# Designs tried in a protein design run: peptides against a protein of PDB entry 4XPM. Part 52

Target 1, 160 residues: chain A of PDB entry 4XPM
Amino acid sequence: VMLHSKNVKGFLENTLKPYDLHSVDFKTSSLQSSMIITATNGGILSYATSNNDVPKNSINEINSVNNLKMMSLLIKDKWSEDENDTEEQHSNSCYPVEIDSFKTKIYTYEMEDLHTCVAQIPNSDLLLLFIAEGSFPYGLLVIKIERAMRELTDLFGYKL
Target 2, 67 residues: chain B of PDB entry 4XPM
Amino acid sequence: DIKGTIAFDTHGNVIESTGVGSQRIEDIGDLSKVTLDAEGFAQVQGDSLLVHLYKRNDITLAVYTSA

## One batch from the design tools (peptide; made by RFdiffusion4, then SolubleMPNN)

Design b2_p13_4_s4 (from b2_p13_4 with M1L K6Q E11A)
Fold by OpenDDE base, seed 1:
Structure b2_p13_4_s4 (fold): chain B 160 residues (1-160), chain C 67 residues (1-67), chain A 13 residues (1-13)
Amino acid sequence: as target 1 above (160 residues)
Amino acid sequence: as target 2 above (67 residues)
Amino acid sequence: LDEFIQEMLDAIF
């Protein structure tokens, strides 16, 4: 496996790019954040954010990272609960998907004014997490994260 | 002339919306219940707009036109 | 996706 940390970081940065549909007059904002976190503890293994204007090592950067940590933990907890809740798995907020014969689920969660979606990388201890503005429609987020996961085959089956 | 569009998935969640479609997201509930023909098409007459429906690969596109 | 939407548009009209 040649997927290194920097490669993952670059991948996540690329996922931030908005959708621009020229067939119709529709364009999204960039994702606010894209992360790979552990399914066990919600720890961030890699992340990317759209706002890179914050100076490195600044208090604002620290606050931003801390916010991501908080969100990742909250989403992980919600995901964990839903994985043990049959009713939630049958809600319109859960999308069972199959990628190369591997099954996983995509969950959409509203966090304050943000739209988020999270999915377990197939057969792994990792979650892929997208955070977007409220203007980013959930149906499109689901499509986006599914397509992104299809590019993470090297992480399929990854165990901590 | 197209006045707007809504694309939505089988869960009723929006994929994209434009024009008047952006103001008619609530239409998805009714549009999702419309019986499509064998080719995946339907037309629904609205208040002042005609809605053209087409579904393929679990995505439904609704196009709003004046006629 | 954009191409797919375009194909659907073309199918309608």
Scores: peptide ipSAE 0.778, ipTM 0.954, DockQ to the pose 0.948
Fold by OpenDDE base, seed 4:
Structure b2_p13_4_s4 (fold): chain B 160 residues (1-160), chain C 67 residues (1-67), chain A 13 residues (1-13)
Amino acid sequence: as target 1 above (160 residues)
Amino acid sequence: as target 2 above (67 residues)
Amino acid sequence: LDEFIQEMLDAIF
């Protein structure tokens, strides 16, 4: 079983939704972007953004997409480096997790004023990437991406 | 009489913060070192505020009160 | 998560 492109897009759009913790009256902003990218080259396979103010086919949209491509590549590179660095894997920026007996890691990275986190979809050539505003706390971002990844079992083991 | 909250994970990263807790994120460093009892509770007296600590499932919740 | 935080609050008070 494999998710169709349209289903993946819809899934990513759903991940953009903010957290609203009524118990303590805490609410986040929406994620800026949510993406599935290749672990090999950082190529974007699917993405969603909360910034829908940009007209379709406009130069601003093109620039926005290009920016996402740049960020995805940079984050993939950082991820690749950390995957080969045992010390980085023991830092506060790395969260080992297990989903259905599959092991993976969640990394948090600051990109300028943005908060990002990335995780390899278990046993796959794919990465899930969240980009949020600087006000989005990292601990919550990690929880968010872990829970999202648990819904992507169809992509477990996906190879390019 | 809750004045604020901070929830943080085992890495010291914030999960949520409200009220005075949002202004005391730096407290996480010290709060993470507090020895909790067998049930996961502790209390720490601060500057005019009492911090109630509770940890469960790798999440620590700090609640700031006046008493 | 919200429910979990609420449970923790209830445990404290």
Scores: peptide ipSAE 0.778, ipTM 0.954, DockQ to the pose 0.939
Fold by OpenDDE base, seed 5:
Structure b2_p13_4_s4 (fold): chain B 160 residues (1-160), chain C 67 residues (1-67), chain A 13 residues (1-13)
Amino acid sequence: as target 1 above (160 residues)
Amino acid sequence: as target 2 above (67 residues)
Amino acid sequence: LDEFIQEMLDAIF
């Protein structure tokens, strides 16, 4: 199976779904946004958002997309810095993980009042980025993005 | 009689919290230092609540009960 | 994850 652009969009939309734990009385909100961006320039290749109330091509929709572009660029820049910082890689905000013998790292970043997670798709020029409300706990957000990356094996090793 | 829960990872970050646990996130610092037995269990008496601890596969679950 | 948390709860009680 090959992951095409339409499939990627659908995949990202599916990641927006909240966690609902029935073992305990705990349920999260939906993710605010989910994106695949380039590690080189922070360009958005595909994205999904739970904010679908504004008409397409409206000023408000354009503004929201511009906000996502800015946020993706900021997160990419911080990710790039941390990838060259040994101390940051050993902080509680960095999770080394291994998926099918491929190694990568998950970083958590506070962006104003939002909780974000970003991870390089193994051996690729791509980053997976989740943006959630501040009520979404970081430990769970990390679990969520790790499990999502396991479904993106078609993008492992992807180079621009 | 469960009053609340906190689940947290090895980084001390919350996975989930419920009930009184949601108001005691700061307890993670102390709970993470508790010595668990060979089976991964411990109990900690605090104020009016008893905290039951269990760790498995890098996840620690704290359950708050009245007794 | 939910099933895992349930197993942990069952182990405690």
Scores: peptide ipSAE 0.778, ipTM 0.953, DockQ to the pose 0.949
Fold by OpenDDE base, seed 3:
Structure b2_p13_4_s4 (fold): chain B 160 residues (1-160), chain C 67 residues (1-67), chain A 13 residues (1-13)
Amino acid sequence: as target 1 above (160 residues)
Amino acid sequence: as target 2 above (67 residues)
Amino acid sequence: LDEFIQEMLDAIF
């Protein structure tokens, strides 16, 4: 089964939903953004944002998209550096994980006042990127992105 | 009577926090060093609060109570 | 996750 562009967009939109833990009365904010980008150049293949009240084709929308492009590039560069840095891979900001016998890593990055995490979709040229407010705890963010990646098996091994 | 909670992972990163736990994130450093029993439990007496610890599947839950 | 946390709570008390 192939994930079509529309399906990917819908998937990313669903990842924006907050966690609501009734057991302890804990609830997060929605993710600010969820993206699939290229590992090579940080180009955005698909994205979703919780800020959908911006008028289409407005200057504000253009600026927001440009901001996402900038963040994507920055995260990609940082990820690329860390993938070539043994020490960074052993920091508490790196989570090695295995999904269906595929190995990948989840990195957490603080970007200004935002909490982000990124992971290479196993054996692919793609990265999954979550951007959240600073109130979103990193441990939960990691759990969120790991579970999300488990639903993207169609993209495993995807090469540009 | 639960006063708060903290759940954290093996990296010491917060998964969730509530009540007084939200104000005691710094406790994770010490709590992560507590030796748990064979079933994954421990209790730590803090300043006026008792901390109940339970770890399962790489997640540690700390529950703060008055007694 | 919520159910898991609840199970942990139940184990403690």
Scores: peptide ipSAE 0.778, ipTM 0.954, DockQ to the pose 0.942

Design b2_p13_5_s1 (from b2_p13_5 with M1L K6R E11A)
Fold by OpenDDE base, seed 1:
Structure b2_p13_5_s1 (fold): chain B 160 residues (1-160), chain C 67 residues (1-67), chain A 13 residues (1-13)
Amino acid sequence: as target 1 above (160 residues)
Amino acid sequence: as target 2 above (67 residues)
Amino acid sequence: LDEFIREMLEAIE
């Protein structure tokens, strides 16, 4: 099984789905966006967004994409800073995790009224980034991105 | 009769909340300090509610009941 | 997660 660009896009689209706990009356909203970006420059390699009702090549679409680019850059920069800051790595906003013997960190960041989390795909030059509404609990967002990352083993160790 | 729930992680971040639990997020600070038994269970008397605590794999679930 | 919650709720109810 090889993860191609279209497969990645489809994967990210699936991550947008709400988290529904059937045992209790709890269901989240859909993720606003899900992206794979470069850890070096914050460039977007693949992305998915929940609102697809915007016509292609429209000004609104361009603005939406530009917004994603801006957010990706901001989050990448903050991630880079935190990776070089031991204090931030020991904050409650940092979750060290291990996936199949690979170590990585999940960071949660509040971006305006949005809840975001980002994690370096293990041993790679890539970051997985989730953007959700403020109503999406951080604890659940972390669980969501960890589980998603476990499905991206083909990207482990990917270098640009 | 369950009145609500709160699930939270070891960082004190909410995983889910329902019912009265959604209005008692501030309880996490105190609940996280409760000593659980060998099975990861404890009961805590609240103001008007009983809190049933369960912990497994770094996830703590608080269930609020009337008794 | 959901399974865990379900099990705990069943213990209460």
Scores: peptide ipSAE 0.549, ipTM 0.942, DockQ to the pose 0.714
Fold by OpenDDE base, seed 2:
Structure b2_p13_5_s1 (fold): chain B 160 residues (1-160), chain C 67 residues (1-67), chain A 13 residues (1-13)
Amino acid sequence: as target 1 above (160 residues)
Amino acid sequence: as target 2 above (67 residues)
Amino acid sequence: LDEFIREMLEAIE
């Protein structure tokens, strides 16, 4: 089964949904953004944003898209640096994970007051990127992105 | 009676927090150092609250109770 | 995750 762009967009939109625990009184906010970007240039291949109440072609929309592009590039750069830094790979911000025998890493980054995490889709030229409010706990954000990547097996090994 | 909870991972990052736990995130540092029994349980007497610790699959849950 | 928390809370309550 191939992931079409239409399916990817829908997938990312679904990741925006808040995490709601039922055993305790805990519920997160929705993710601010969810993106698949290129590991090479940080180019956005697909994205979803929770705040979609902006008129098309408006200044606000343009600003929001530009902001996403900027954050994508910044995070890609940080990721690239960390992938070549042994110390960073052993820091509190790096989570080595294994999915279906494929190894990858999840990185958490504080971006202004936002909580972000990024991970390379296994053996691919793609990164999955979550952007959340500062109230979204990092530990849960990591769990969320790991589980999301497990649903993207069609993109494993994707090369540009 | 449960007054709050904190769940955190092996990196000390919060997974969830509720009640008084939300105001005691700083406790994670000390709680992460507590030695658990063979079943992954421990109890730690704090100030006025008792903390029940449970660990499973790299997730630690701290439950704050009055007694 | 929720299942784990539920089980532990049930043990306390």
Scores: peptide ipSAE 0.548, ipTM 0.942, DockQ to the pose 0.723
Fold by OpenDDE base, seed 3:
Structure b2_p13_5_s1 (fold): chain B 160 residues (1-160), chain C 67 residues (1-67), chain A 13 residues (1-13)
Amino acid sequence: as target 1 above (160 residues)
Amino acid sequence: as target 2 above (67 residues)
Amino acid sequence: LDEFIREMLEAIE
């Protein structure tokens, strides 16, 4: 199954859904944002946000998108630095993972009051980025993004 | 009689917490050092609560109960 | 994850 642009958008929108455990009384908030960005420049290829109540073409929408652009660039820069830093790769903020024999890393970053995690889609020039509220636990965020990446096999090896 | 839970990963990051567990996130440091048996189970006496520890696939679950 | 938690809780209850 090919992931078309529209399919990617829908996929990202689905990742926004809260994580609801049924065995215990635990449910997260929705993700604030979910994005696929370029590893080179932090450009946004696709994104979804939980705040869809903003009218299109409004100043608020433009500001929201601009904020996402800023965050994506900042996180890309942090990721790039960490990929060139052995110590950072061995910190508790880095999760080496293997998906279908492809190796990648998941990084967690605290951005102001937000909890974020980012991971390079295996062997690609793309990053998957989740942005959540501070109440979203990092351990669960990592699990969430890992499982999401497993569904993006069509993007493995994608080069710009 | 479960009073709360904490689930955490090998990095010590929280996966979920409920009840009294939400107020005892700092326990993860000590709980992560507990040696589990062959089935990935242990019981730890807390201050006033008993902690049941379970580990499977790098996920540790701590269940707090009354003693 | 949820299944794991459920199984463990059932063992205690």
Scores: peptide ipSAE 0.548, ipTM 0.942, DockQ to the pose 0.681
Fold by OpenDDE base, seed 4:
Structure b2_p13_5_s1 (fold): chain B 160 residues (1-160), chain C 67 residues (1-67), chain A 13 residues (1-13)
Amino acid sequence: as target 1 above (160 residues)
Amino acid sequence: as target 2 above (67 residues)
Amino acid sequence: LDEFIREMLEAIE
């Protein structure tokens, strides 16, 4: 199955869903945003957001998209810095992971009052980015993005 | 008899918390230092609560019960 | 994850 643009959008929308642990009384909020961005410039290739209460083509929508663009760029920049910093790669904010023999890293970043995590899709020029409320635990956010990335094998090795 | 839970990873980051566990996130620091047996289990007495620790696949679960 | 938690909770109940 090939991942087309519309399929990627739908995939990202599904990642927004809350994480519900049924064994205990624990359920998260929905992710605020989920994005695939370029590792080179932080450009957004695809995105989904839970804040769909804004009318299309409105000034508020434009501002919302611009905010996502800004956050994407900032996170990409920090990711780039950390990828070139051995010490940061050994911090508690970095999770080395292996998916189907491909190695990548998951980074957690606090952006103002938001909890974010980002990971390079293995051997690709793409990053997967989750943005959640501050109430979303980082440990669970990492698990969520790792499992999501395992479903993006079609994008492994994607080069711009 | 369960009063709450905390699940956390090897980095000390919370995965989930419920009940009294939500008010004891600071316990992760000490709980992460507890030596587990071969089955990944330990018990720790803390104030009026007993903590049951389980670890599997880099995830630690702390369950708080009455002592 | 949920399965793990469930198993551990059942062990102490």
Scores: peptide ipSAE 0.550, ipTM 0.942, DockQ to the pose 0.729

Design b2_p13_5_s2 (from b2_p13_5, 4 letters changed)
Fold by OpenDDE base, seed 3:
Structure b2_p13_5_s2 (fold): chain B 160 residues (1-160), chain C 67 residues (1-67), chain A 13 residues (1-13)
Amino acid sequence: as target 1 above (160 residues)
Amino acid sequence: as target 2 above (67 residues)
Amino acid sequence: LDKFIKEMLEAIK
């Protein structure tokens, strides 16, 4: 099944949902944002945000989108640097992962007061990016993005 | 009676925390060094609480109880 | 994850 643009948007929106453990009294906040960006320039191909009560074409909406553009670019730059840094790849902020025989890495980055994680979609020119509040634990964030990537097999090997 | 929990990964990053566990995140450093038995279990006496450790598939769960 | 936690918690009860 082909993953269409609308399907991607819906997928990203679904990733925003809180993680709720039923066995213990633990529930996260919603993700602030979920994005697919280009690994080359950090351009946003698709995104979802939890704050959707902003009127369309409002200044607040424009500012929000611009902020996402800025963050995506910054994270892309950090990711690019780390991909060329052996030490960073062996830090506790890097999680090597294998999905269906494809290898990739998940990086965690603290951006101001936010918790973020990013991973290259295997063999592709695309990055998956989660942005969460500081209360969202990194260990769970990593699990979340790994499981999300497992659902994006249609994008494996995607080249711009 | 469970007083709290902490789950953490092999990097020492928190996966979840509840109750007293949320206030004892710093315990992860020591808990990660505990030798588990063949079944992935251990118990650690800590102050007034007993910590039950369980590890499976690179996830460690610490459960804090009074006894 | 939740299933694992649930199983361990039940073992303690």
Scores: peptide ipSAE 0.477, ipTM 0.940, DockQ to the pose 0.692
Fold by OpenDDE base, seed 5:
Structure b2_p13_5_s2 (fold): chain B 160 residues (1-160), chain C 67 residues (1-67), chain A 13 residues (1-13)
Amino acid sequence: as target 1 above (160 residues)
Amino acid sequence: as target 2 above (67 residues)
Amino acid sequence: LDKFIKEMLEAIK
């Protein structure tokens, strides 16, 4: 089964949903953005955003997309640097994980007032990127992105 | 009577917080050092609150109750 | 996760 562009977009849109813990009185906000980008250049292959109240092809939409492009490039650069930094890989902002025998890492990054996390889709040239408000706790954000990656097995090993 | 909760991972990052726990995120540093029993349980008497700790599968839950 | 937290809460009560 191939994950087509329409399916990827829908998948990312679903990741925007808030995390609701019913056992305790705790519920997060929706993610601001969810993206699949290239690990090589930080190019956006697909994205979803909760900020959909902007008219299509408007100047505001263009600015929003440009902001996402800038953030994706910046985070890709940070990720690339950390992948070559042993100390950063052992910090509390790096989570080594294993999914179906495939190893990857989840990194958390503070981007101004936003909480972000990024992870390489196992053995691929792709990164999954979540952008959330500062109220979204990092520990939960990591759990969220790990579980999301488990649904992207079709992209494991994908090379550009 | 639960006054609040904090759940955190092995990196000390918050998973969730509620009630008074949301105001005591700084407690994670000390709570992470508490020795748990064979069942992954401990109790820590604090100021005016009692903290119940339970750890399983790399997740620690702290529950704050009245002392 | 929610189920897990629920179980821990019940164990503490």
Scores: peptide ipSAE 0.486, ipTM 0.941, DockQ to the pose 0.909
Fold by OpenDDE base, seed 1:
Structure b2_p13_5_s2 (fold): chain B 160 residues (1-160), chain C 67 residues (1-67), chain A 13 residues (1-13)
Amino acid sequence: as target 1 above (160 residues)
Amino acid sequence: as target 2 above (67 residues)
Amino acid sequence: LDKFIKEMLEAIK
């Protein structure tokens, strides 16, 4: 597999970039965070964040990482609940999608004032998670994460 | 000429909005019910604006222009 | 997506 940990980090960093629709006067903000977490425990395997102005090993960095850990756990828990709830799977917050004949679901969750989107990487024990500002529209966030997953075929079927 | 736009998906969630479209997100409910022709096109006369609707691949684009 | 939007905008003009 060509997708190593460093490559994954770089990939996630690229997902942070704003979505620019130059045909109209519309451009999003950068994603706040992009992560690959375990579906089992919500553990972060790789992540990228905007605003890299935080010094390494600083208290602010630790707080930032801790915040990501908290969000990943909360979202994982909600995802797990929804995966066992037929009603939630048929809500407007769930997008069934198919990528290369593999089926998965994209969920949108509002976390305080943030817009989040999470999806299981097909047939894997991994979740891809985007965290954006509230100004980032959900419909576009879904499109963004779907297209991102299409570039993660090396992780399809990944088991812990 | 174009006063604004709204793009939305089959769930009614916004994909993008500009201009007056950003202030008319509530229009999505009604716009999603409009019957489109075979080419995925329709026009809806509003209060003071004309809405041009285009749908392709589960994405609907509403363009607001002067009536 | 942007291409789609572009095409539709051109159709209006």
Scores: peptide ipSAE 0.491, ipTM 0.942, DockQ to the pose 0.754
Fold by OpenDDE base, seed 4:
Structure b2_p13_5_s2 (fold): chain B 160 residues (1-160), chain C 67 residues (1-67), chain A 13 residues (1-13)
Amino acid sequence: as target 1 above (160 residues)
Amino acid sequence: as target 2 above (67 residues)
Amino acid sequence: LDKFIKEMLEAIK
């Protein structure tokens, strides 16, 4: 089974849903954005956003997309730097994980007042990127992106 | 009676917090140093609250109670 | 995660 573009978009939209822990009185906000970007240039291949109140093709919508492009590029750059920095890979902002015998890393980055999390899809040229409000705990964000990554096996090994 | 909770990972990052736990995020530093028993359990008393610690699969849960 | 939290909370009771 291959994950088509439409399926990817729908998948990312589903990741926007808030995380609700029913055992305790804890529920997060929705993710602001969820994206699959290229590890090479930070280009957005697919994205979803919780802010859908902006009309399509409006100036505000264009600005929003441009903002996503900017954040994608910035995060890709920081990710690239950390992938070449041994110390950063051993910091509290880096989580080595293994999915089906494939190794990858999850990084957390604070972007202004936002909490972000990025991970390379195993053995691929793609990154999965979550952008959340500052109220979204990093530990939970890491768990969320790891769980999401496990559902993207069709993209494992994807090369541009 | 549970007054609050904090869940955190091995990096000290918060997973969730509720009640008084939301006001005691700074406790993670000390709680992470507590020695747990073979079952991954410990209790720490302080500030008129008792903290129940549970660790499993690299996740630590701190539950604050009055006693 | 929620299952873990639930189990631990029940252990306190």
Scores: peptide ipSAE 0.481, ipTM 0.941, DockQ to the pose 0.782

